# Peptides against a protein of PDB entry 3C66, part 138

Target 1, 189 residues: chain A of PDB entry 3C66
Amino acid sequence: KSWANLFEKNDFFFRYKFYLEITAYTRGSDEQHLKWSGLVESKVRLLVMKLEVLAGIKIAHPFTKPFESSYCCPTEDDYEMIQDKYGSHKTETALNALKLVTDENKEEESIKDAPKAYLSTMYIGLDFNIENKKEKVDIHIPCTEFVNLCRSFNEDYGDHKVFNLALRFVKGYDLPDEVFDENEKRPSK

## One batch from the design tools (peptide; made by RFdiffusion4, then SolubleMPNN)

Design b2_p25_6_s3 (from b2_p25_6, 9 letters changed)
Fold by OpenDDE base, seed 4:
Structure b2_p25_6_s3 (fold): chain B 189 residues (1-189), chain A 25 residues (1-25)
Amino acid sequence: as target 1 above (189 residues)
Amino acid sequence: SKTETLVMKSDLRGNITGDKFIIEL
């Protein structure tokens, strides 16, 4: 049985105490975002493989589907704000200052032709080999190599005004609201 | 875990910026 069939969406975001979020950002066209996010998503497996071989990592389990969102993003400052605030429950409320693009509003004149930031987020559930509560696990190198791999794949992806990539390490209780269904209670601290 | 939220990004030159991804459990 492939790992892909083992976890319903709802169980995945409750199963781990720690998650690595990989977000591809695009301030441009939907076509640009599709190419960029598709590249990033295609490389996630390589990051997982590099994490799994670390002595401190017991499990690195990717969630199989990206989470997609888009915002009206009229300025570069708004784009920086999105990249700073997205990916944690503690900070995501700042995104309420921007117009979220939805199926209900996407055809509105003020939204249809507006500059947009597109976001695709992949999640990796992490379980650590905890021998001691003071144990440190260094995942910096694999994560750095992943970012460099994605950014260097095509010269166009070097344009940081259009294409961005962030990795966020978060606790399960601080996951974004998007990963939970409306009837699900967020994990407690 | 003592580690809070960590964020890693790339700068305009392609250098990686942000937090060092050392997890203290």
Scores: peptide ipSAE 0.585, ipTM 0.925, DockQ to the pose 0.776
Fold by OpenDDE base, seed 1:
Structure b2_p25_6_s3 (fold): chain B 189 residues (1-189), chain A 25 residues (1-25)
Amino acid sequence: as target 1 above (189 residues)
Amino acid sequence: SKTETLVMKSDLRGNITGDKFIIEL
């Protein structure tokens, strides 16, 4: 990795005021998740391209890697909670009620054979053209087209009990804790 | 920005639900 690539990675979550989060959820096997998340990730570039051509968007910069997490998810209600609470610092503390799967605990009998929810999250940093006196920037069309593209790719992805997709627009101060290292301070409001 | 967190999801019928992704700066 060039020094430039290391520097760009280190400040990515501080560089922008606004981020678009794209999360692929799977309540099933790791193999199912790899296929689903891999598809979603492969389409992020198309979303970026569609955002960049909007007059209100100055920059749409994708982060290079997904963030991966998994939880023990014994019920459908737990899966709904994950999808509701994940992706914002304001709400993510609710996920502490679930068992996070780690390399240290994944072989425990209570975790190994338990139903799991897998999460893969891609981030796009956004900078807006404020100078054009437009108080509003509409990114709804590109985002809806992206969701439709991912969901329509295979009929299996129509099973919302297994496969889900969410887009979240957040401010930098409300990014999930996962994007910051232990020594990094969250951006101020 | 006046816009708070916006969330977009797909429902069980494949319809997109949630917020309109119109950002007020």
Scores: peptide ipSAE 0.588, ipTM 0.926, DockQ to the pose 0.754
Fold by OpenDDE base, seed 5:
Structure b2_p25_6_s3 (fold): chain B 189 residues (1-189), chain A 25 residues (1-25)
Amino acid sequence: as target 1 above (189 residues)
Amino acid sequence: SKTETLVMKSDLRGNITGDKFIIEL
């Protein structure tokens, strides 16, 4: 990795006060996830363009690479828990009850053949035009249009037992641990 | 900002569920 790419990553998660997280979930095969996440990722630029034209948005800056994770997910309840708890530092500790799949453990028999949930997460850094402390910025419409665009692209992606999509708006101090290196301190409030 | 974490998802019927993405600055 060039020094520039490392610096750009580290600066990105400290540069903004607010982030939009886009997570594609798949409870199925790696091949199913690759197709689904690839579709979602291909549409992120359209969401950015829709955000940038809003008067209250000063900057919508996408991070160029997804964050990938996978968990052993034996039940539908586990899959619901992943979707509820993932994407916030306040709640992600609940995921410690599940087995994280790693390059080190993926070949273990108990993990190799286990049902899995795959996650791909894209980040958008947000800066707002603040004229007044009482100002509200509505980003609901472009976010809803994005979800509908991804879900309606193929009928197979209508199976919510397999494929899911969530958007999360978070503050920089509440970003998941995955975006920081081991030696980095998360942003303060 | 007064806005806390907001979450939007699609339900089993294809409807958008969760929070309204209105940001209070």
Scores: peptide ipSAE 0.583, ipTM 0.926, DockQ to the pose 0.754
Fold by OpenDDE base, seed 3:
Structure b2_p25_6_s3 (fold): chain B 189 residues (1-189), chain A 25 residues (1-25)
Amino acid sequence: as target 1 above (189 residues)
Amino acid sequence: SKTETLVMKSDLRGNITGDKFIIEL
């Protein structure tokens, strides 16, 4: 792996002022999540293409890899909380009330057989064409079409008790901690 | 930018809920 490829990855979450986060959620089996997240990931390129053709979008650049996490999720309320709090530094601390599943703890008896919520998150860096004095950029339609495309692909993905999908528009300073290395300082406002 | 965090979700009925993804720069 060339040093150049390491540096290009390290700058992605500092390069853009704005990000679109796409999170696939599954409260079920790892197999269910793999199928669902894999579908969502396969469609991200179509969303990028639809964003790039918008006059207000200068760049829509997908990050190459998803971020994966899982939590013990004993209740539907916990699953709703995960979907509400995940994806922003301002709110993610609420997830500390749940048990994060790690390679170190996954074999613990209390975790192994527990209901789990799985998360796969894709990031798109956004740059906007500000020069045209358009105070507003509407990306609602392509984002809506993306959600509908993913959710309508299979009837099973209509079950919101198991499968969910969220899009979050965030500023770089409010990205989740997961995107930064331990030695990296979060972007300033 | 004036726009803060925006969130879009899909519900059970396939309805999209949450914020309108109109970004004010």
Scores: peptide ipSAE 0.579, ipTM 0.923, DockQ to the pose 0.774

Design b2_p25_6_s4 (from b2_p25_6 with L7V L8M M12L T13N M21F D24E)
Fold by OpenDDE base, seed 5:
Structure b2_p25_6_s4 (fold): chain B 189 residues (1-189), chain A 25 residues (1-25)
Amino acid sequence: as target 1 above (189 residues)
Amino acid sequence: STTETLVMKSDLNGNISGDKFVIEL
């Protein structure tokens, strides 16, 4: 089956048992977020290249389209909660306490002028080489180097009150609801 | 035990915090 079928959203999130999520967070303007998330997205290919050369990684396949979301984020504690709870089906229900910004509500006066947290998430599907009886695969160094590369690219991105970055390793059954269409069933354990 | 969720983030001091990204299969 050609690699071309991996670019369809629906096949990608069912194809792998494991995923790496890269989320750029911005508590500020949409313009600030566009610059920050665009930088992070531009570096994902470098992370993929570093993962693919690891003996424990068989495939590291990026999903090419980011997932975009935003929340009304009135406090720093809300921003911390978003960063803690986002990216796992087990924890994302805590975000229901916040107002999700949608195309339908974004022009409401109470939402338009509210402080916002913007999220842009890139996904990497992972297949591991288990033939070598390696019970463990260490991806810590490439992931750390990626975070440092993004954060050190511009001095402005050192402001952790505005700009944040997280990596999350998850199983396919624990992917966020955002990756599935309403008619799709979440992968089983 | 098999690895579940791992999280890595930059902290307020610019240090990387969270889990060690060692995956048990």
Scores: peptide ipSAE 0.574, ipTM 0.921, DockQ to the pose 0.698
Fold by OpenDDE base, seed 1:
Structure b2_p25_6_s4 (fold): chain B 189 residues (1-189), chain A 25 residues (1-25)
Amino acid sequence: as target 1 above (189 residues)
Amino acid sequence: STTETLVMKSDLNGNISGDKFVIEL
């Protein structure tokens, strides 16, 4: 079965018990975000390759499309809150306190001129080799190397007031709502 | 116990902070 047919969005977020989320954050211009997120996205394949060679990893499968969102982000505290709450169903409801930027509202004066936080999220589905009696799988080194690779690429990305990067390991039942269509039911525990 | 959510961030000094990405199955 060709990898190409596995990109039907419809089963990817149900196929794995575990996911790695990679989120690029930008509090700045859309142009700044496009450069930053594009860099991060370009490096995800290198992380996948490093994960796949680990004896505890059976499959590391990237979802091909980023998920994009943006919020009105008037303060640094709001930006920290976004980074803390995003990427988990348990915590994402806190983002409802912020104004989500949409195609319908982006031209409103209160939104157009407001500071924004942009988010681009890549997903990797993980399947583990349980049969190897390994109670633990260490993916820390590949993940830290990935973060360092992205952050060290350009000196401008050292500005943590503008550019941020987070990795989140989550279970399928705790994926953000953005990954499911309106008619899809969230995976149960 | 199985691993729940793990989070890794870059800190203000360019160091990586947060959880150790050791997954218990």
Scores: peptide ipSAE 0.578, ipTM 0.922, DockQ to the pose 0.720
Fold by OpenDDE base, seed 3:
Structure b2_p25_6_s4 (fold): chain B 189 residues (1-189), chain A 25 residues (1-25)
Amino acid sequence: as target 1 above (189 residues)
Amino acid sequence: STTETLVMKSDLNGNISGDKFVIEL
């Protein structure tokens, strides 16, 4: 990759007022997560296509790369907490109670062999056709169809103790900290 | 009121749980 591509400012998380987050969760092995998250990622384009044809949607623009994270996840309650708190700046501070796995700490004895929850998150920037005085946009059916498509692909993905999938609609000012560089200021309301 | 955050999940029975994804602008 040329040095020029390293300096392209990614403004994706500043372009839209609204985002749809798609998070694949795995409490298991890295191999299990790779298969599950890869499946979910492969279906995001189908969701985008279904959103784009809705009269209330002006733009549905997927971000090209997933965000990857993992936590030490010793209990099922911790796994539920991750799924409840992740994906919003308002709630993500609750995840500070868990050990984030990093390249620096992954080889520590307390982390290496610990049960983990893996997360892969895809983002879709949304713009709406508000000029038509549409105060409501229903995206429930496409989102439900997407979840069902991912979950029905393999019987193993029916195990909700291991594999989970969530969709979150958020405003740009409530995006997780992970989408911003250390020197970037979060969008204002 | 304007929609702030909506969350959708698959439940243990394979049903969709959480919010209805109707966005109020």
Scores: peptide ipSAE 0.593, ipTM 0.925, DockQ to the pose 0.710
Fold by OpenDDE base, seed 4:
Structure b2_p25_6_s4 (fold): chain B 189 residues (1-189), chain A 25 residues (1-25)
Amino acid sequence: as target 1 above (189 residues)
Amino acid sequence: STTETLVMKSDLNGNISGDKFVIEL
């Protein structure tokens, strides 16, 4: 079934209480990032399929488009900070210490020549089969298998100084600001 | 307790590190 036609973009980040974020990170060139993020994106459907067959998962619905961002990333510590802080509204404010690269500023000399970290983030909306208010749903295996699948696809992706991959489980009220339009109210707890 | 946030990432050694992706609802 083509998942692409099911939901208007506007309601996706309000529809679910829970989301799985998949972020491909690249500290390198745009070309390196395009290859890496494109690979990760191409595998998201396999993760969805593995999630959908879990008894505790009622729905695993991928958002159709990645969110793209990039930061000036002069140090390895900055790159670690990006990977630690990105993907949660609670922590993303720490990224304000870094220069976000935009279409407006990318040609500035200080930004053009700077080392960059590129991010591509895919979102999966999750609905659970909650029989009881204290249900545990184990998604660790399919998530780990997904990471291993992406990282093992090419030997070049073994360079963890350049290529990284993170999965983040978040609640809808803790989604990054990037998923909401300026006029949209963040979901409440 | 209910799960708030879980993070899984690669470590510097190429191992998967972070939280166990067991969601408590």
Scores: peptide ipSAE 0.589, ipTM 0.924, DockQ to the pose 0.689

Design b2_p25_7_s1 (from b2_p25_7 with D2E A3F N14K T18K M20F V22I)
Fold by OpenDDE base, seed 1:
Structure b2_p25_7_s1 (fold): chain B 189 residues (1-189), chain A 25 residues (1-25)
Amino acid sequence: as target 1 above (189 residues)
Amino acid sequence: EEFEGEPFLSTNPKLENKPFVITLL
């Protein structure tokens, strides 16, 4: 099947047992986020290439569309909470304490002028070469290199009060709700 | 097939990083 067919949302998040989530965070302007997330997204292909050459990785397929969200984020503690809780179905309900910015509410005066945290999340589906039971795959090096590559592009991206980047390894059944359509059943354990 | 651990890497110094070592079960 062509790589292009893997970019249909409906099959991608059911195809793999494991996913690597890459989230770019910005507590600042939408313009700042656009630059930051765009940079991160532009580097994902390099991470994929580094993952594919690892002996324990059979397949690393990126989903090409980012998932974007934003929250009213009045405090640094709120920004920390977003970064701690986002990216897992088990923990994402904690974000309900924050005001999600939507197309319906973005023009409300209380939301329009509020400090915001912006999120852009990329997904990589992973398949592993399991030759032996309890085989270990270490992906620390390529992930760290990726983070360093993104942050080194501009000195401003070193300011963790504004810009952050996180990588999370998750099971398909623990993917955030955002990846599924309303009528889709979450993968079972 | 499952994995052990919760690999997590963040640039935020206030968050705990967990090693990206995946043990396949």
Scores: peptide ipSAE 0.665, ipTM 0.933, DockQ to the pose 0.834
Fold by OpenDDE base, seed 2:
Structure b2_p25_7_s1 (fold): chain B 189 residues (1-189), chain A 25 residues (1-25)
Amino acid sequence: as target 1 above (189 residues)
Amino acid sequence: EEFEGEPFLSTNPKLENKPFVITLL
C-alpha cells in the first residue's frame, strides 16, 4: 500500500502495534484552542522527521487528521483528570464523569456557558527496528524538544492552567475508543 | 512485542512524566 493509503482512516489504527499520541489541551475559549492545537499540529511533522531518523524507529507515520473533543470542565481538578485519563482505553472511562460536549448538547444552557476543556489529538504509528530483544529506543529527546518547541512559540502557552500538551505512548489495543468506528473491533492484545 | 512502562510526557506540573525509553520485549 502506498504511503497515501496510510492517511486514510481505514487500517491506520490496526497497522501498528504502538502509537504516539499527541494531545493539545485548552481550558479556555475555542479560539485559544484553535491557535494552540493548530500550532501543535503544525509541528507534528517535525517530530515525525526526528523520530524517523532514530536507529530504532523503522517507521513513524502520522495520522493526518486530529481527533477533536471537548468536555465541560468546571474545575482545575477536572482539567487535570482529563489530562491524566485521556488517551488510554484503560483510563478513558474516568472521563464519563464529565459531560462530553457534542453537537447535540452544545446549545444547552448548562453546557453553552460552562468552562470547557478542548482536546485535539494527533497520532503517530510506530514500527520499531529492534533486532535484539533488550534494545532500548529512547524517544525522550525528540519528544521533549517537540514540547519545548510548541510551548516556546508563545509565552501564553506556558500557562498550564490554560494550555497543556501531552504525549502518550500506547499499544494499539489500548488506543482510545474514539479512533475506532462503531463497526470496528479493537485490536487484541 | 510488549514494551515496559507507560511513557508519558505532560506539561502539567501535577502529572508525573514517565521517560520515553521504550524497551521492546
Scores: peptide ipSAE 0.669, ipTM 0.933, DockQ to the pose 0.810
Fold by OpenDDE base, seed 3:
Structure b2_p25_7_s1 (fold): chain B 189 residues (1-189), chain A 25 residues (1-25)
Amino acid sequence: as target 1 above (189 residues)
Amino acid sequence: EEFEGEPFLSTNPKLENKPFVITLL
């Protein structure tokens, strides 16, 4: 890893107070996930463009690299739990009840042939134009249009048993642990 | 600066969507 890439990562997750997380979920094959996540990733720039033109948004900067993870996911309830709990430091500890797939364990007999949920997460750092206390910024429309754009690409992406997409708005201090290196201190409140 | 709410949008029909209305504090 070049020193430049490490520095860019560390600066990004400390630079903004707020982040939009975009997670593509697949309960199926790695091939299915690669196609789905690749599609979602390819559309993030269109979401950024729609966010940047909103009066309340000063900056919308995408982090260019997805974060990848996968879990053993034997049931639909496990898949729901992953989608509910992932993407926030407050809730991600619930995922410890599931088996995280790693390079070290992927060849274990109990993991190799197990049903899996794959996750790819993109981040957008956000800065707002704050003129008044209690200013409201509504980003529901561009986010909904983004989801619809991704799902409309292929009919298969309408099957929520296999393919899902979530957007979460989080504070920098509540980002998942995955974005920080082991020696990095999480941003303070 | 903080915001009120927990904006969340999912394609999973079992999950509750929370509107992406960000109230800046």
Scores: peptide ipSAE 0.657, ipTM 0.930, DockQ to the pose 0.816
Fold by OpenDDE base, seed 4:
Structure b2_p25_7_s1 (fold): chain B 189 residues (1-189), chain A 25 residues (1-25)
Amino acid sequence: as target 1 above (189 residues)
Amino acid sequence: EEFEGEPFLSTNPKLENKPFVITLL
């Protein structure tokens, strides 16, 4: 059965109990974000390879498509809030205080010229090979190496006022709403 | 199966990083 059948969106976000979310953030231009997110996305395969060799990880499976969103982001505090609250269903409701940019509203004068934060999110489904409930899997090293690899590519990507990268470990029932279609029921606890 | 903690890593210096040590429950 081809890799293609593994990447039907609907099955991917129900297949795993745990996901690693990788979000590239840009508070700047769409062009800046395209370059930054494209770089991050290009390196995800290297992270997957580093995860797969860990004894506690049975499967690390990347979803092939990023999720894209953008918010009006007038302040640095708004940008911090986005980075703190995004990526979990429990916390994403805090983003309702910000104006989501949509195809319907992007040409509005108040939105068109406003400062924006752009988000591109990649997902890795994880299955663990843990025999004992007290066993720990440490993925800190490969995640840190990945972040350093992305940020070291260009000096500009060191400017945390513009470019950020976050990794979040999330349960399937706590995935953001964006990964589910309107007719899909979120996985239960 | 659950895990303990909320592993989080960010390049934003204002956000607290939490170790990516996953303990399954």
Scores: peptide ipSAE 0.662, ipTM 0.931, DockQ to the pose 0.807

Design b2_p25_7_s2 (from b2_p25_7, 7 letters changed)
Fold by OpenDDE base, seed 4:
Structure b2_p25_7_s2 (fold): chain B 189 residues (1-189), chain A 25 residues (1-25)
Amino acid sequence: as target 1 above (189 residues)
Amino acid sequence: ELFEGDPFLSTNPKLENKPFVFTLL
């Protein structure tokens, strides 16, 4: 059974109850974002390896493709809001206050030269070994190590005004709308 | 299965980090 069949988009976001979202943020140029997101993406496999060896984790499967979006981001407060609200269906509606950059609008004068925040999001599907009700799983160490690894690669990636990285633990029913096709119903609670 | 916790880690110093410790129910 080829790895390829495990990564059909449609099955991946319904297959797991829990997901780890890894989002690389850049408030700067598209070139800066390409370098930053590419670095983060290149390190996701190392995080997966660290998760897989934890006793409480049965499976950690990365989705193969990033989700990419960009917003007009005129202020640092807007950039903070993006980082706070993105990655959960419950909170992503707050991003409707910002202008999403699309292929249709990217050449508009008000958008073309505007400051932008770029987002690239990777997903890891998680399955847990639950032996007992109320089992605690601690993945803080591998997540922190991953963040430190990405930020330590270049001194520029320490500038939180430009480059950020967030990890969010998300339930399948609370995944962002972008992971589902228009005809797909999000998982129920 | 219930999940207790809201783990969040960000490099943005203005955002509150929550430990990646959660309880599976």
Scores: peptide ipSAE 0.626, ipTM 0.909, DockQ to the pose 0.830
Fold by OpenDDE base, seed 5:
Structure b2_p25_7_s2 (fold): chain B 189 residues (1-189), chain A 25 residues (1-25)
Amino acid sequence: as target 1 above (189 residues)
Amino acid sequence: ELFEGDPFLSTNPKLENKPFVFTLL
């Protein structure tokens, strides 16, 4: 089956047991975020290529569209909390303490000029070659190289008060709610 | 299938990084 047929949202988040989440964070302007997230997105294919050649990885398929969200983020502690809690269904409920920016509320005076954290999240579906009852998979090197590649592109991307990048390994049953439509049932354990 | 590990990598120095090493069981 061609990669192109895997880019339908509905099948992608039910197809794999495991996902790698790549999130670009920006506490600043929308223009800053567009540049940063666009850079990160442009490098995801290089990470996929590095994962596909590893022993123990059978398949690494990127979802082609980022998930976009933004929150009112008045403090550095709020920005830390977003980066700690985002990307897992178990922890994302902590984000309910923050004001989500939507198309409906973005023009409200309390939101329009407020400090914001922007998030762009890319997903890679993973399938593994499990030949033995216990197989250790190590993807630390390609993930670290990817982060370093993104951060080294511009000196500004070294400022962790503004720009951040996170990678999270997530089970299909623990994917964030954003990947499912309202009528979709979350995968079971 | 048991999965051991909680791999996490962040550029935020206040967050604890966990190596991207996991065991599939």
Scores: peptide ipSAE 0.626, ipTM 0.909, DockQ to the pose 0.822
Fold by OpenDDE base, seed 3:
Structure b2_p25_7_s2 (fold): chain B 189 residues (1-189), chain A 25 residues (1-25)
Amino acid sequence: as target 1 above (189 residues)
Amino acid sequence: ELFEGDPFLSTNPKLENKPFVFTLL
């Protein structure tokens, strides 16, 4: 398949054993989130470039379409829970305790004016150079530099009560349900 | 292929960060 087909949803989330998830969180307005997530998304290519030059990384391919979701988020504890539980199939069921905002429910009186947490998630598929059993890969520096780059753009992005950024390393079989269509079977272990 | 580690980085100070260091098996 051509390189263009690598960015088709149907193949991307089955192609790699490992993914780096990059989630921008905003507990505030949709406008605040648009600015924050747009900034984060604009910097993903820089993280990819830093990953690609590491000896242990064979491939770092971004899926360039973000996944968008929002929840009613009345408390700071709810916002913490979202950030803790989101991004893994093992833990995402905890989010069922919160009201997911949808096109069908967004105009309901209990949802319309409620405090919200917005999420935008980017994915990077990873392939590794495995020469020996027990090969150690360290990507801490490029990941930390990426976070610092995003947060340093504006002082407001330092306010963790409003803006957050998380990176999670996830196995293909533990990807969130959002990346699969209803008729798709998630990768096996 | 086994993977050891659970790398996680968050800007939320209430969440535990785990270094982006992992072992491929």
Scores: peptide ipSAE 0.625, ipTM 0.909, DockQ to the pose 0.837
Fold by OpenDDE base, seed 1:
Structure b2_p25_7_s2 (fold): chain B 189 residues (1-189), chain A 25 residues (1-25)
Amino acid sequence: as target 1 above (189 residues)
Amino acid sequence: ELFEGDPFLSTNPKLENKPFVFTLL
């Protein structure tokens, strides 16, 4: 069965206590972002394979569809703020200071030609082998290897003023609002 | 389940990276 056939969207974001978020950022053109995010997405399966073989990880399931968003991003400081605040419910409210690009507003003159930050986010649901012992789980090596693999593909992807990649470990109750439908209740602590 | 740690990796040099090492309690 393909991963896409294993979980409906709604079941996926309620199924796990923990998620790994992989976000590709681009402050540039939509064409630049399409190439960058497509590369990152193509490598996610390699990260999953490296996580699944770790003794502390029982399951690593990717959600196969990326989440896409874009913001008007006039300054480098705005781009830094997006990268700092995006990816958790507790911090994402800071993004309300920026103009979200939507299908309704994308043709407005103030938005159409404005500098933009593009975001593509992939999710991996994680289940851990929790025995009755305090276990330290170290996934630092697989995560750093993944980041280096993506950045080393093209020299242009080394320009952090344009291209960025972030990995965030998030609890299910702290997932961004974008993963839930309007009528869905966020998981409780 | 108690989770200790706040792992974060970014390619942005202005953001602090935190190791992807955490304790499940």
Scores: peptide ipSAE 0.622, ipTM 0.908, DockQ to the pose 0.783

